# Peptides against a protein of PDB entry 1ZZD: the designs that were tried, part 48

Target 1, 109 residues: chain A of PDB entry 1ZZD
Amino acid sequence: FQVVNPYLLRDLVDLGIWDEGMKQYLITQNGSIQGLPNVPQELKDLYKTVWEISQKTIINMAADRSVYIDQSHSLNLFLRAPTMGKLTSMHFYGWKKGLKTGMYYLRTQ

## One batch from the design tools (peptide; made by RFdiffusion4, then SolubleMPNN)

Design b2_p10_5_s1 (from b2_p10_5, 5 letters changed)
Fold by OpenDDE base, seed 2:
Structure b2_p10_5_s1 (fold): chain B 109 residues (1-109), chain A 10 residues (1-10)
Amino acid sequence: as target 1 above (109 residues)
Amino acid sequence: MEEFENLIDE
């Protein structure tokens, strides 16, 4: 079942734009607020879905924390439309960053 | 190699 992010809910209430229509919009958009013109860019950046986050950033953050992990971590990457080029790029980038596990699961939409 | 890194977020 779908659960609304309580922090997002609060911020939408504080903006005065939370109603049944907004609820249905979020359900239809799978939680994305990027298409909402009346939401500040700061909130759009804060409440990105996994499909709206830079995978390069995720790999960088994984590399940064890897030095504090004994074995490895289950790094999941997310691509709406995977291509051979994108996958190759992600693998080599993760390898170059010294990741033990550059990709544990690939999630696609 | 740098050329491949640009494809990650396209």
Scores: peptide ipSAE 0.238, ipTM 0.816, DockQ to the pose 0.689
Fold by OpenDDE base, seed 4:
Structure b2_p10_5_s1 (fold): chain B 109 residues (1-109), chain A 10 residues (1-10)
Amino acid sequence: as target 1 above (109 residues)
Amino acid sequence: MEEFENLIDE
């Protein structure tokens, strides 16, 4: 089932743009607000869906926190269209960043 | 090696 992000909801209400049309838009866009012209870029950057976040950024953040984690962490990566080239690149990049687990789950769309 | 890193977000 779909649940609205309560923080996104609040910000859209504060912008005065929350209505039934906005609700339906978010449903059809699977939560993405990137296509909304009347939403500030700051909010678009804040409320990216997992499919709109750089996987390189996810790997970087994983590397940054890895120094504080014993053993390893279950790093999830998200690719709309995985290829051997992309997967190889992600694994090598994660390895170069010192990750023990370069990818535990791959999610695709 | 740099070429491979560029494929991640393509």
Scores: peptide ipSAE 0.255, ipTM 0.821, DockQ to the pose 0.691
Fold by OpenDDE base, seed 1:
Structure b2_p10_5_s1 (fold): chain B 109 residues (1-109), chain A 10 residues (1-10)
Amino acid sequence: as target 1 above (109 residues)
Amino acid sequence: MEEFENLIDE
């Protein structure tokens, strides 16, 4: 199901660019605003979809949290176009960071 | 190793 981000909606209204066309654009782009020329870069950086976030950063944040978790946590990773090279890199990087669970789910697009 | 790790976000 689709969930409207009320903060993004507000910011687009405040920019004066919210209309039915923008709504349809967001639906077709699965919530991404990266392709919108009239949106400030600050908002583009704030409203990244999971496919636009560095997976290396996600692994780093997982490693940072791991010191406070006795067992392990379900780390999910997201790749639009997975390759053996990328997957191998993520596994070894997570391992070197001391993650007990290098990847719980891989989500692909 | 860093070059290999850079593949993650390509």
Scores: peptide ipSAE 0.255, ipTM 0.823, DockQ to the pose 0.730
Fold by OpenDDE base, seed 5:
Structure b2_p10_5_s1 (fold): chain B 109 residues (1-109), chain A 10 residues (1-10)
Amino acid sequence: as target 1 above (109 residues)
Amino acid sequence: MEEFENLIDE
């Protein structure tokens, strides 16, 4: 089921834009606020959904953590529209960064 | 390698 991000909720209330319409919008958009014109860019950057985060950033963060992990970690990557080119790029990029696990799960939308 | 890396976030 859907879980409300309490921090996002507070910020939307503080902006004075929280109402039933906003709630329905968030449900319809699966939590994304990127399409809201009346939300500051700073909050849009803060409350990115996993589908709006750079996969390179995720791989980089995984590589940074990997030096402190004995075995490996279950790195999940997210692509709305996976292609052979994108997948190949992700695998080789992760490999070049020294990741033991370049991709545990691929999530698609 | 760099050419392929550009496809990740497209």
Scores: peptide ipSAE 0.222, ipTM 0.809, DockQ to the pose 0.709

Design b2_p10_5_s2 (from b2_p10_5, 4 letters changed)
Fold by OpenDDE base, seed 5:
Structure b2_p10_5_s2 (fold): chain B 109 residues (1-109), chain A 10 residues (1-10)
Amino acid sequence: as target 1 above (109 residues)
Amino acid sequence: MEEFESLIDD
Protein backbone atom coordinates (compact mmCIF):
# COMPACT_ATOMS: atom_id res chain seq x y z
CA PHE B 1 0.00 0.00 0.00
CA GLN B 2 1.59 3.20 -1.22
CA VAL B 3 0.31 6.66 -0.44
CA VAL B 4 1.31 9.76 -2.31
CA ASN B 5 2.80 12.44 -0.11
CA PRO B 6 -0.07 14.85 0.53
CA TYR B 7 2.20 17.86 0.42
CA LEU B 8 3.65 16.77 -2.89
CA LEU B 9 0.14 16.26 -4.17
CA ARG B 10 -0.79 19.76 -3.12
CA ASP B 11 2.22 21.30 -4.79
CA LEU B 12 1.61 19.40 -8.00
CA VAL B 13 -1.99 20.57 -7.98
CA ASP B 14 -0.85 24.13 -7.40
CA LEU B 15 1.44 23.78 -10.38
CA GLY B 16 -1.49 22.61 -12.45
CA ILE B 17 0.25 19.44 -13.52
CA TRP B 18 -1.65 16.98 -11.39
CA ASP B 19 -3.78 14.55 -13.33
CA GLU B 20 -4.44 10.86 -13.54
CA GLY B 21 -1.36 10.37 -15.64
CA MET B 22 0.80 12.04 -13.04
CA LYS B 23 -0.75 9.89 -10.35
CA GLN B 24 0.02 6.74 -12.26
CA TYR B 25 3.53 7.94 -12.94
CA LEU B 26 4.20 8.49 -9.25
CA ILE B 27 2.86 5.08 -8.40
CA THR B 28 5.06 3.47 -11.00
CA GLN B 29 8.09 5.45 -9.86
CA ASN B 30 7.54 4.75 -6.17
CA GLY B 31 6.89 8.39 -5.46
CA SER B 32 9.89 9.78 -7.30
CA ILE B 33 9.52 12.99 -9.25
CA GLN B 34 13.16 13.28 -10.21
CA GLY B 35 12.49 12.23 -13.76
CA LEU B 36 9.73 14.73 -14.42
CA PRO B 37 10.83 17.55 -16.69
CA ASN B 38 7.89 19.76 -15.83
CA VAL B 39 8.67 19.88 -12.11
CA PRO B 40 10.90 22.64 -10.73
CA GLN B 41 14.22 21.52 -9.34
CA GLU B 42 13.34 23.05 -6.01
CA LEU B 43 10.47 20.63 -5.64
CA LYS B 44 12.63 17.74 -6.74
CA ASP B 45 15.09 18.59 -4.01
CA LEU B 46 12.33 18.95 -1.47
CA TYR B 47 10.59 15.68 -2.25
CA LYS B 48 13.46 13.30 -2.65
CA THR B 49 12.56 9.79 -1.64
CA VAL B 50 14.72 7.86 0.79
CA TRP B 51 16.31 6.17 -2.18
CA GLU B 52 17.41 9.46 -3.68
CA ILE B 53 19.04 11.04 -0.65
CA SER B 54 22.76 10.62 -0.22
CA GLN B 55 23.32 8.14 2.54
CA LYS B 56 26.56 9.91 3.32
CA THR B 57 24.46 12.92 4.22
CA ILE B 58 22.28 10.73 6.40
CA ILE B 59 25.35 9.47 8.22
CA ASN B 60 26.57 13.01 8.72
CA MET B 61 23.28 14.07 10.22
CA ALA B 62 23.22 11.03 12.45
CA ALA B 63 26.71 11.78 13.68
CA ASP B 64 25.68 15.33 14.45
CA ARG B 65 22.67 14.12 16.42
CA SER B 66 24.71 11.59 18.35
CA VAL B 67 26.55 14.39 20.09
CA TYR B 68 23.40 15.25 22.01
CA ILE B 69 22.20 11.80 23.01
CA ASP B 70 23.54 9.17 25.36
CA GLN B 71 21.67 6.24 23.96
CA SER B 72 22.43 5.16 20.45
CA HIS B 73 19.72 6.20 18.05
CA SER B 74 18.48 4.03 15.25
CA LEU B 75 20.22 4.70 11.99
CA ASN B 76 18.35 3.54 8.93
CA LEU B 77 20.23 3.48 5.67
CA PHE B 78 18.71 2.94 2.27
CA LEU B 79 20.54 1.57 -0.72
CA ARG B 80 19.01 0.91 -4.09
CA ALA B 81 21.82 -1.37 -5.16
CA PRO B 82 23.92 -2.36 -2.17
CA THR B 83 27.40 -3.70 -2.69
CA MET B 84 29.97 -4.91 -0.24
CA GLY B 85 32.09 -1.94 -1.14
CA LYS B 86 29.34 0.52 -0.39
CA LEU B 87 28.43 -1.17 2.85
CA THR B 88 32.02 -1.25 4.01
CA SER B 89 32.47 2.38 3.05
CA MET B 90 29.39 3.36 4.98
CA HIS B 91 30.54 1.53 8.08
CA PHE B 92 33.98 3.06 7.99
CA TYR B 93 32.63 6.50 7.29
CA GLY B 94 30.20 6.21 10.16
CA TRP B 95 33.00 5.11 12.43
CA LYS B 96 35.15 8.00 11.29
CA LYS B 97 32.34 10.41 12.03
CA GLY B 98 32.11 9.11 15.57
CA LEU B 99 28.89 7.15 15.50
CA LYS B 100 28.41 5.25 18.73
CA THR B 101 27.17 2.18 16.95
CA GLY B 102 27.48 0.72 13.53
CA MET B 103 24.74 0.42 10.98
CA TYR B 104 21.48 -0.32 12.73
CA TYR B 105 19.17 -1.02 9.82
CA LEU B 106 19.82 -1.49 6.15
CA ARG B 107 16.91 -1.32 3.78
CA THR B 108 17.05 -2.17 0.12
CA GLN B 109 14.65 -1.31 -2.64
CA MET A 1 39.58 5.91 4.77
CA GLU A 2 39.46 8.08 1.70
CA GLU A 3 39.50 5.00 -0.44
CA PHE A 4 36.39 3.67 1.23
CA GLU A 5 34.57 6.99 1.33
CA SER A 6 34.79 7.30 -2.42
CA LEU A 7 32.52 4.30 -2.81
CA ILE A 8 29.60 5.83 -0.92
CA ASP A 9 28.69 8.30 -3.61
CA ASP A 10 28.01 6.13 -6.62
Scores: peptide ipSAE 0.028, ipTM 0.504, DockQ to the pose 0.597
Fold by OpenDDE base, seed 4:
Structure b2_p10_5_s2 (fold): chain B 109 residues (1-109), chain A 10 residues (1-10)
Amino acid sequence: as target 1 above (109 residues)
Amino acid sequence: MEEFESLIDD
């Protein structure tokens, strides 16, 4: 059971491209619109799934927030195919960015 | 996640 992002739905309706075919497409693509040629890049950038966002960006944002609040226990990273090298690199990058705690939760696709 | 693999060589 997967629900389409209500804001994405609204924007697709506003674009006039929402229909049953689009609905089925989103279901099969796990909510991703990156492959749609008739969607502006602006919206594609706005509606990236967790698997499409740079995890480095996630770490950067977490580091920025950590200055003001403790984000160590709520940081979630998402990797399609984690390797020891990737995990090590992420931990070092997080440390370099000043995170209080390294990666707390790792989610895989 | 090639972006992190590149960090190994830094």
Scores: peptide ipSAE 0.020, ipTM 0.487, DockQ to the pose 0.214
Fold by OpenDDE base, seed 2:
Structure b2_p10_5_s2 (fold): chain B 109 residues (1-109), chain A 10 residues (1-10)
Amino acid sequence: as target 1 above (109 residues)
Amino acid sequence: MEEFESLIDD
């Protein structure tokens, strides 16, 4: 993690909590604000990182997007603690959603 | 199928 999301930066400034300490915190937390007690839950939901978003949602978005492209894009899956069960679940769900390609890249934190 | 889908959100 090198660059803070500019929209997140703006909102943190608007909240009056942006400073060098906050910047360093975000860097160490790979952009996550989930652990910040002084940030509204609404903003936490808005600025979830790829590690915090439900992969089911990611698969849904990929499936929805696939109908508009000629060549299916590669699906990137992000898991903090991958298990065979989770991978199998995602595979079957992706298949059920009609993904045109079975190719995916697994990313582990 | 549903059983496997339930594991995605763990």
Scores: peptide ipSAE 0.021, ipTM 0.471, DockQ to the pose 0.611
Fold by OpenDDE base, seed 3:
Structure b2_p10_5_s2 (fold): chain B 109 residues (1-109), chain A 10 residues (1-10)
Amino acid sequence: as target 1 above (109 residues)
Amino acid sequence: MEEFESLIDD
């Protein structure tokens, strides 16, 4: 089952746009608000789902953390429509960024 | 979501 993010709910209520229709919209959109024209971009950025965040950014963040952590890192990547080209690009990019562990977990929608 | 371009040759 799906649960609406309570913080998102609060912010939508504060915006005065929360109603039963909005609730149903979020359920059908798997929690995404990216398509809502009446929501500020700042909130859209804040409440990106795992399928809406740049995975390149995730790789960068993981690489940055690896400098300060001596234990193995687990990296989870999320792609809606993975292709061989995308997978290869992510692998090489991670390698280029200095990720010693080539271990990443790919999740698909 | 960001579409990955080929980074092999970069």
Scores: peptide ipSAE 0.022, ipTM 0.479, DockQ to the pose 0.162

Design b2_p10_5_s3 (from b2_p10_5, 5 letters changed)
Fold by OpenDDE base, seed 4:
Structure b2_p10_5_s3 (fold): chain B 109 residues (1-109), chain A 10 residues (1-10)
Amino acid sequence: as target 1 above (109 residues)
Amino acid sequence: MEEFENLILE
C-alpha cells in the first residue's frame, strides 16, 4: 500500500502546492518530486527516493556507521538495472571501504 | 580495479 510521507506532505502544504493534482502526481511518480519545477532544489535533495540516491552514497554511509556496529549490518542496495559489472564494482568498493557485508539484499526495479 | 570503481559513479 502507498503511504504519504508526512514531512513531504507538510512541506508541500507550506509551499502552497498541495492539491489533488499533486497527490495524483506523486502516486504516478512513485513518490518522486524530482520532476516538479516549482519545488526548491533543497526539498528535491531531501526527498529523494531510494532509486534517486547514489549507491556509492549508501555504501559510504554504511561504512561510516560500521565502526559503531558489532558483527555486521544488513546493507541493502538498489539497482534499476543490475549488471555483473555494477555488482562487482559495488562489492569491491564496499570491501575497500572496510564493510563486512558489502551487500545483503539487492533490490531491483 | 579502477575500472570497476568508475561504474558506481554513474
Scores: peptide ipSAE 0.026, ipTM 0.568, DockQ to the pose 0.577
Fold by OpenDDE base, seed 2:
Structure b2_p10_5_s3 (fold): chain B 109 residues (1-109), chain A 10 residues (1-10)
Amino acid sequence: as target 1 above (109 residues)
Amino acid sequence: MEEFENLILE
C-alpha cells in the first residue's frame, strides 16, 4: 500500500498546492517532492525520501545511538546505483565509526 | 582509508 505522509499532506494543503494533480505527481515520483518548484527548500529537506538522504548521515546517526543498544541494530543502507567503490566506502566508514553492524541490508532501486 | 571515506560523500 502507498500511504501518504499525513504531515506532508498537511503542509501541501497549507501551501495551497494540494490537488489531484499533486497526488498523481507524488505517486509518479514515489513520494519525492524535490522536483516541485513551488515547495520551499525547508520542506524539501524535511520530506526527503530514503533515496535522497545521505547514507553517511544515516551511518553517523547509527553510530551515535549504538552506544545505547545492547547488541546491535538492523542498519539498512540505500543506494540507487551501488558500485564496488561506494559499498567499500560505506563498509569502511561504518567500521571506523565503530558500528557492530555496518550494514544489515542493502536496498537498491 | 581517507580515499574510501571521500566516495561516500558522492
Scores: peptide ipSAE 0.025, ipTM 0.575, DockQ to the pose 0.661
Fold by OpenDDE base, seed 5:
Structure b2_p10_5_s3 (fold): chain B 109 residues (1-109), chain A 10 residues (1-10)
Amino acid sequence: as target 1 above (109 residues)
Amino acid sequence: MEEFENLILE
């Protein structure tokens, strides 16, 4: 099920670059705008897909929130190409940051 | 630890 990000849509309209081609591009790219040369870097940074966000950043944000959570939270991590090295790295990093749940689900692409 | 942390960024 594809959900349109209404904020991204508005910004692309405001840039004057929203058309049927742009719509088809976004569908093909699973919502990524990183490959669009005519989109400002600020918007590219704002509208990162989960596959474009540093997993280290996600783990850090999870650790920061964890002090306010009694039990734990279902931390999902995202890797296009998981390797033993990357998985080990994420687990040990999350553990060192004091996370009770280092990884609930691994999502792959 | 630092060696492992770098693997997340690849």
Scores: peptide ipSAE 0.025, ipTM 0.590, DockQ to the pose 0.660
Fold by OpenDDE base, seed 3:
Structure b2_p10_5_s3 (fold): chain B 109 residues (1-109), chain A 10 residues (1-10)
Amino acid sequence: as target 1 above (109 residues)
Amino acid sequence: MEEFENLILE
C-alpha cells in the first residue's frame, strides 16, 4: 500500500501547495515531485524517489562503507529500463570499486 | 570502461 512521507507532506503544506489536487498528483507520479514547478530544487533533491537517484552514487556509497563491513551488503539497484550494457557497466563498476556484492537485487519498473 | 560508466548515468 502507499504510505505518505510525513516530511514531504509538511514541506508541501509549508509551501502552501498541499491540497487534494497535489495529493492526486503525487499518487499518479508515484511520489515524484520532480515535475512540480513551484517546489524548490532543494526539496526536489531531498525527496528523490529511488528511480531518480543515480545508481552510480548508490554504488559509490556502498563502496565507501564496504571497508567497515566484514561480509558484504545486500546492495539493491534500481533501473527503469535495464539493458545488458547498463547491467554489465554496474557490475564491473562495482567490482572495480572493490564490492564483493555488486548487486543483490535488481529492481525494475 | 569509461563508456560503461556513462551508461549507469542514463
Scores: peptide ipSAE 0.026, ipTM 0.580, DockQ to the pose 0.722

Design b2_p10_5_s4 (from b2_p10_5, 5 letters changed)
Fold by OpenDDE base, seed 2:
Structure b2_p10_5_s4 (fold): chain B 109 residues (1-109), chain A 10 residues (1-10)
Amino acid sequence: as target 1 above (109 residues)
Amino acid sequence: MEEFFSLIDE
């Protein structure tokens, strides 16, 4: 079942734009607020869905914390439309960054 | 190589 992000809910209430229509919009957009013209860019950046986050950034963050992990971590990556080029780039980038596990699961939309 | 890795977020 779907659960609303309580922090997003609060910020939308503070903006005065939370109503039944907004609720239905979020459900339809699978939680994305990127298409809302009356939401500040700062909040759009804060409340990115997994499909709106740079996977390169996720790999970088994984590499940064890997030195503090005994074995490895279950790094999941997300691509709306995977291609051979994208997948190959992700694998080689993770490898170049020294990740033990460059990709545990690939999630697609 | 940087151009190759730009494919990640395309």
Scores: peptide ipSAE 0.406, ipTM 0.915, DockQ to the pose 0.729
Fold by OpenDDE base, seed 1:
Structure b2_p10_5_s4 (fold): chain B 109 residues (1-109), chain A 10 residues (1-10)
Amino acid sequence: as target 1 above (109 residues)
Amino acid sequence: MEEFFSLIDE
C-alpha cells in the first residue's frame, strides 16, 4: 500500500508546486523527487528513497549500532540491479565491519 | 580493498 509522507507533502505545498500532476508524478516515481528540477537540492537530499541511499552507509550505520545489540539485527539491503560483484562486496564489507548479520533480506527493483 | 568496496554503491 502507498503511504503519503506528510512532511514531503507540506514542503511541496510550501514550494507552491503541489498539484494533481505532482501527485501523479510521485506515484509514478515511487516517491522519488530526485528528478524534479524545481525542488531544492536540500530537499532532494532529505527525501531520498531507499534506492537512492548509499548501501555502504546503511552497513556502516548497522555496524555502529551493533555494539548495543546483544544478539544480532535484521539488516535489510536494497539494490536496484544486484550483481555478484556488488553482493560479494556487501557481504565482505559487512563482515569486515564485524556484523553478525551481513544481510537479512535483499530487496531488489 | 577500498576499490572493491566501492562496488556497493555503483
Scores: peptide ipSAE 0.407, ipTM 0.915, DockQ to the pose 0.775
Fold by OpenDDE base, seed 4:
Structure b2_p10_5_s4 (fold): chain B 109 residues (1-109), chain A 10 residues (1-10)
Amino acid sequence: as target 1 above (109 residues)
Amino acid sequence: MEEFFSLIDE
């Protein structure tokens, strides 16, 4: 089921652009606001969906926090269209960054 | 190597 992000909702209300049309737009866009011309870039950057976030960035953040985690962490990665090249690149990059678990779950769309 | 890792976000 779909749940509205209450923080995004608040910001859209504060911008004065929240209405039934905006609600329907978000539903059709699976929560993405990247296509909204009247939304500031700062908010677009803040409210990226998982499919709009660099997976390299996710791996970097995982590497940064890994030094504070015993054993390992269940790192989830997200690819719309996985290929052997992309997966190999991800694994080697994670390994080079020192991750014990380079990828636990792969989610695709 | 950087080119190889660029595949991640393609």
Scores: peptide ipSAE 0.413, ipTM 0.916, DockQ to the pose 0.718
Fold by OpenDDE base, seed 5:
Structure b2_p10_5_s4 (fold): chain B 109 residues (1-109), chain A 10 residues (1-10)
Amino acid sequence: as target 1 above (109 residues)
Amino acid sequence: MEEFFSLIDE
């Protein structure tokens, strides 16, 4: 089920742009605010959905954490349109970064 | 290699 991000809600209220239309927009856009022209870029950067975050960044952060994890961590990666090229690139990039688990789950849209 | 890894975020 859908869960409201209370921080995003507060910021949209503080901007004076929260209404029923905005609520319906967020539902339709699965939480994305990237297409909203009246939202500051700083908030767009802050409230990125997982589909809007660089997967290389996720892999980098995973690699940074890995030195403090005994076994491994269940790294989930997200691709709207997976291709052989992208998947191969992800696996080799994770491997090059020294990850034990380069990809636990692949989520697609 | 960097060009190859750029495919991730395309």
Scores: peptide ipSAE 0.397, ipTM 0.913, DockQ to the pose 0.769

Design b2_p10_6_s1 (from b2_p10_6 with I2L D6E)
Fold by OpenDDE base, seed 4:
Structure b2_p10_6_s1 (fold): chain B 109 residues (1-109), chain A 10 residues (1-10)
Amino acid sequence: as target 1 above (109 residues)
Amino acid sequence: DLDDFEPPPP
């Protein structure tokens, strides 16, 4: 089930825009605030859903972390519309970035 | 961002 990010909830309350309508909006948008006109861009950048975050960035961050660990952390990637081409590119990029272990978990929307 | 791994055009 979906749960609203408690930190996002706090910030929306602090903005004074939290109400039942906002709650329903978030439910229908699967937690995305990207389409809200009354939310600062800074918060939109902060509160990206797993489907809105660049998976390339996730791989970059994982590669950076892997320098300091013996065995690669579990890497969870999320793709909205996975294709064989996207999967191949993702695996290739992970390899190129030096990940010892490629994708461990793949989740799709 | 979401198109980071989009395959190159043919």
Scores: peptide ipSAE 0.025, ipTM 0.467, DockQ to the pose 0.331
Fold by OpenDDE base, seed 1:
Structure b2_p10_6_s1 (fold): chain B 109 residues (1-109), chain A 10 residues (1-10)
Amino acid sequence: as target 1 above (109 residues)
Amino acid sequence: DLDDFEPPPP
């Protein structure tokens, strides 16, 4: 099941826009607030879901973490609309960034 | 577009 980010909940309450309708909206949108017109852009930038974050950035972060650990760690990547070209580019980018392994978990929407 | 990976070069 999905749980609303408690900090997001707080900020929506502070904006005075939290109600049952908003709750149901977030459930149907898998936690995304990007489509809400009454939410400041700063909050939209802060509360991105896994589907709204650059996966290239995720790979960069993973590569950075790998410097501090001896063994390869698990990596989760999320693509909303994957294509063969995007997948291939992702694999090569990971390799280029020096990840010890190309083995990771891929989730799609 | 939220997917930031482009097709690989030929």
Scores: peptide ipSAE 0.033, ipTM 0.496, DockQ to the pose 0.561
Fold by OpenDDE base, seed 3:
Structure b2_p10_6_s1 (fold): chain B 109 residues (1-109), chain A 10 residues (1-10)
Amino acid sequence: as target 1 above (109 residues)
Amino acid sequence: DLDDFEPPPP
């Protein structure tokens, strides 16, 4: 199930680049605009898909939130091409940041 | 970006 982000749609319309071709492009790219030459970088940064966001940043944000959370909250991480090295580094980084073990939900593309 | 957790070279 795929839906175009309504805010992204608005911004693409405002840029004057929205058309049927753009719609089809987004569908084939699973919502990614990273490959579009006519989109400003600031919008590309804003509309990163879960597969394009730094998972290290996600861990950092989770660590910041944990300061005010009494109970452990689930954390979802997304990797396109997981390797043993990446997984190991990710787990150690989470540990170093003080996140609770077992709250990591790894999803792969 | 997605290389955030790439292990250092040996």
Scores: peptide ipSAE 0.027, ipTM 0.480, DockQ to the pose 0.340
Fold by OpenDDE base, seed 5:
Structure b2_p10_6_s1 (fold): chain B 109 residues (1-109), chain A 10 residues (1-10)
Amino acid sequence: as target 1 above (109 residues)
Amino acid sequence: DLDDFEPPPP
């Protein structure tokens, strides 16, 4: 089953656009609100799904916090439409940033 | 941006 983000639900209610139709829309869109015309861009930026976030940003954040973590941590990356070039670039970038894990878990849609 | 790792156009 799919659960709607409770904070997203709150904000959609505050916008006055939450109803059964919206619920079904979110289910069919796998939680994405990027296509909704009546949602402010600020909320769209806040509620990006894992498939809508820059994975480079994820790597950057992981690299930043790795300075403070003595042991290896798991990193999951998500690509909607992976290409060989993109995968190679991501791997190289992660390595270049000096991630302690030396590897990450790639998930594809 | 999902294309942040795509090589830039030549």
Scores: peptide ipSAE 0.026, ipTM 0.464, DockQ to the pose 0.242

Design b2_p10_6_s2 (from b2_p10_6 with I2L)
Fold by OpenDDE base, seed 2:
Structure b2_p10_6_s2 (fold): chain B 109 residues (1-109), chain A 10 residues (1-10)
Amino acid sequence: as target 1 above (109 residues)
Amino acid sequence: DLDDFDPPPP
C-alpha cells in the first residue's frame, strides 16, 4: 500500500502527465519521480523520497521541531547501506544538534 | 569526523 503525495499528484496533473501509466510507474518506483524526463528539476528537488534526501537534512528538521515537542524518539532515518562510521556520525550529529532523546529508528533498504 | 549522510547515488 502506497499513498501518493497529494501535492505531487496535483503538480503531475497540472503538468498534464498524470494517467494510469504514471500511477503504475510511481508504484514501481516507490514514489520516486527522479527518473521522469518530463518533470522539471525544481519539482524533482521538491518531491524527493526519504531515500533521496540527505539524512542530515532530516536530522536538522527534527532538531528544529524538537524545540516545541520531543519527537526524537520517533525520528526515522533511512540508509540504503549503513556503516558503523555513518551510524556513529549520525548519532553524534544528532546529539550535537540537540535532539533530546538521541534515539532514532533506523530503516534500511 | 565523518559527516556524510547523503543517500547513495542512484
Scores: peptide ipSAE 0.068, ipTM 0.708, DockQ to the pose 0.098
Fold by OpenDDE base, seed 3:
Structure b2_p10_6_s2 (fold): chain B 109 residues (1-109), chain A 10 residues (1-10)
Amino acid sequence: as target 1 above (109 residues)
Amino acid sequence: DLDDFDPPPP
């Protein structure tokens, strides 16, 4: 299911652009605000959905988290169109970053 | 190996 990010909602209200049309837009766009002309780029960067972020960044963040946890953690990766080359690159990059014990979950749109 | 794990640049 989908819910509107409370912080995003707040910021859109503060911008004065929140209304029923905006709500329907977000629902239709699965929470993405990248296509909104009235939203500053800094907010678009802040509220990128998982489909709008390089999964390399996600791997980097997971590697950073692993420094402070004792047990294995799960890592969810999101690709619109996975390819063998891309999956191979992601696997070895995760390996290089030390995610040897982490479990990968790959999701496709 | 490729290291562009989506999405394409805007």
Scores: peptide ipSAE 0.099, ipTM 0.737, DockQ to the pose 0.102
Fold by OpenDDE base, seed 1:
Structure b2_p10_6_s2 (fold): chain B 109 residues (1-109), chain A 10 residues (1-10)
Amino acid sequence: as target 1 above (109 residues)
Amino acid sequence: DLDDFDPPPP
């Protein structure tokens, strides 16, 4: 199930726009606030979902974390429309970044 | 391109 980010919830409450309608909107939008007209851009930038950022960034962050976690941890990647070319590029990029023992799980929208 | 791993970074 999907849970709203508690910090996002707080900020929406502070903006005075949190209500049942907003809750249902976020559920249907899978947590995305990018389409909300009454939300400042700075908050939209802060609360991007996994579908709204480059997975290269995700791989970079995973590479940084890998220094402190064991090799049994897995990495979830998210693409709306995956292609073999993208997957190959992501694989080799991850390899280049040192994720040699990490497992990659692909999620699609 | 392929190295973007779309969507564009924030």
Scores: peptide ipSAE 0.104, ipTM 0.763, DockQ to the pose 0.165
Fold by OpenDDE base, seed 4:
Structure b2_p10_6_s2 (fold): chain B 109 residues (1-109), chain A 10 residues (1-10)
Amino acid sequence: as target 1 above (109 residues)
Amino acid sequence: DLDDFDPPPP
């Protein structure tokens, strides 16, 4: 199931552009706001779906959080077209960044 | 090693 990001919902309401049409649009776009012309770019940059950011960024964020909590056992990565090279590089990069367990689960689109 | 973990930047 898909849940709209509560913070995104808040910001869209604050912009005054939230309505049933917007809701349906987000559902059809799997939560992506990148195609909306009436949304500021700063919000588009902030609210990227897992398929719209590099998983390197996800690893970086996980590594940053790992200083405080261990999320290695729950790190999910999302690739549209995984290859052995990408998997190897991601595992290596995760190791380099200090993740204890590395990639927990890989999802494909 | 590769560091291109899709998607690429726009």
Scores: peptide ipSAE 0.082, ipTM 0.732, DockQ to the pose 0.106

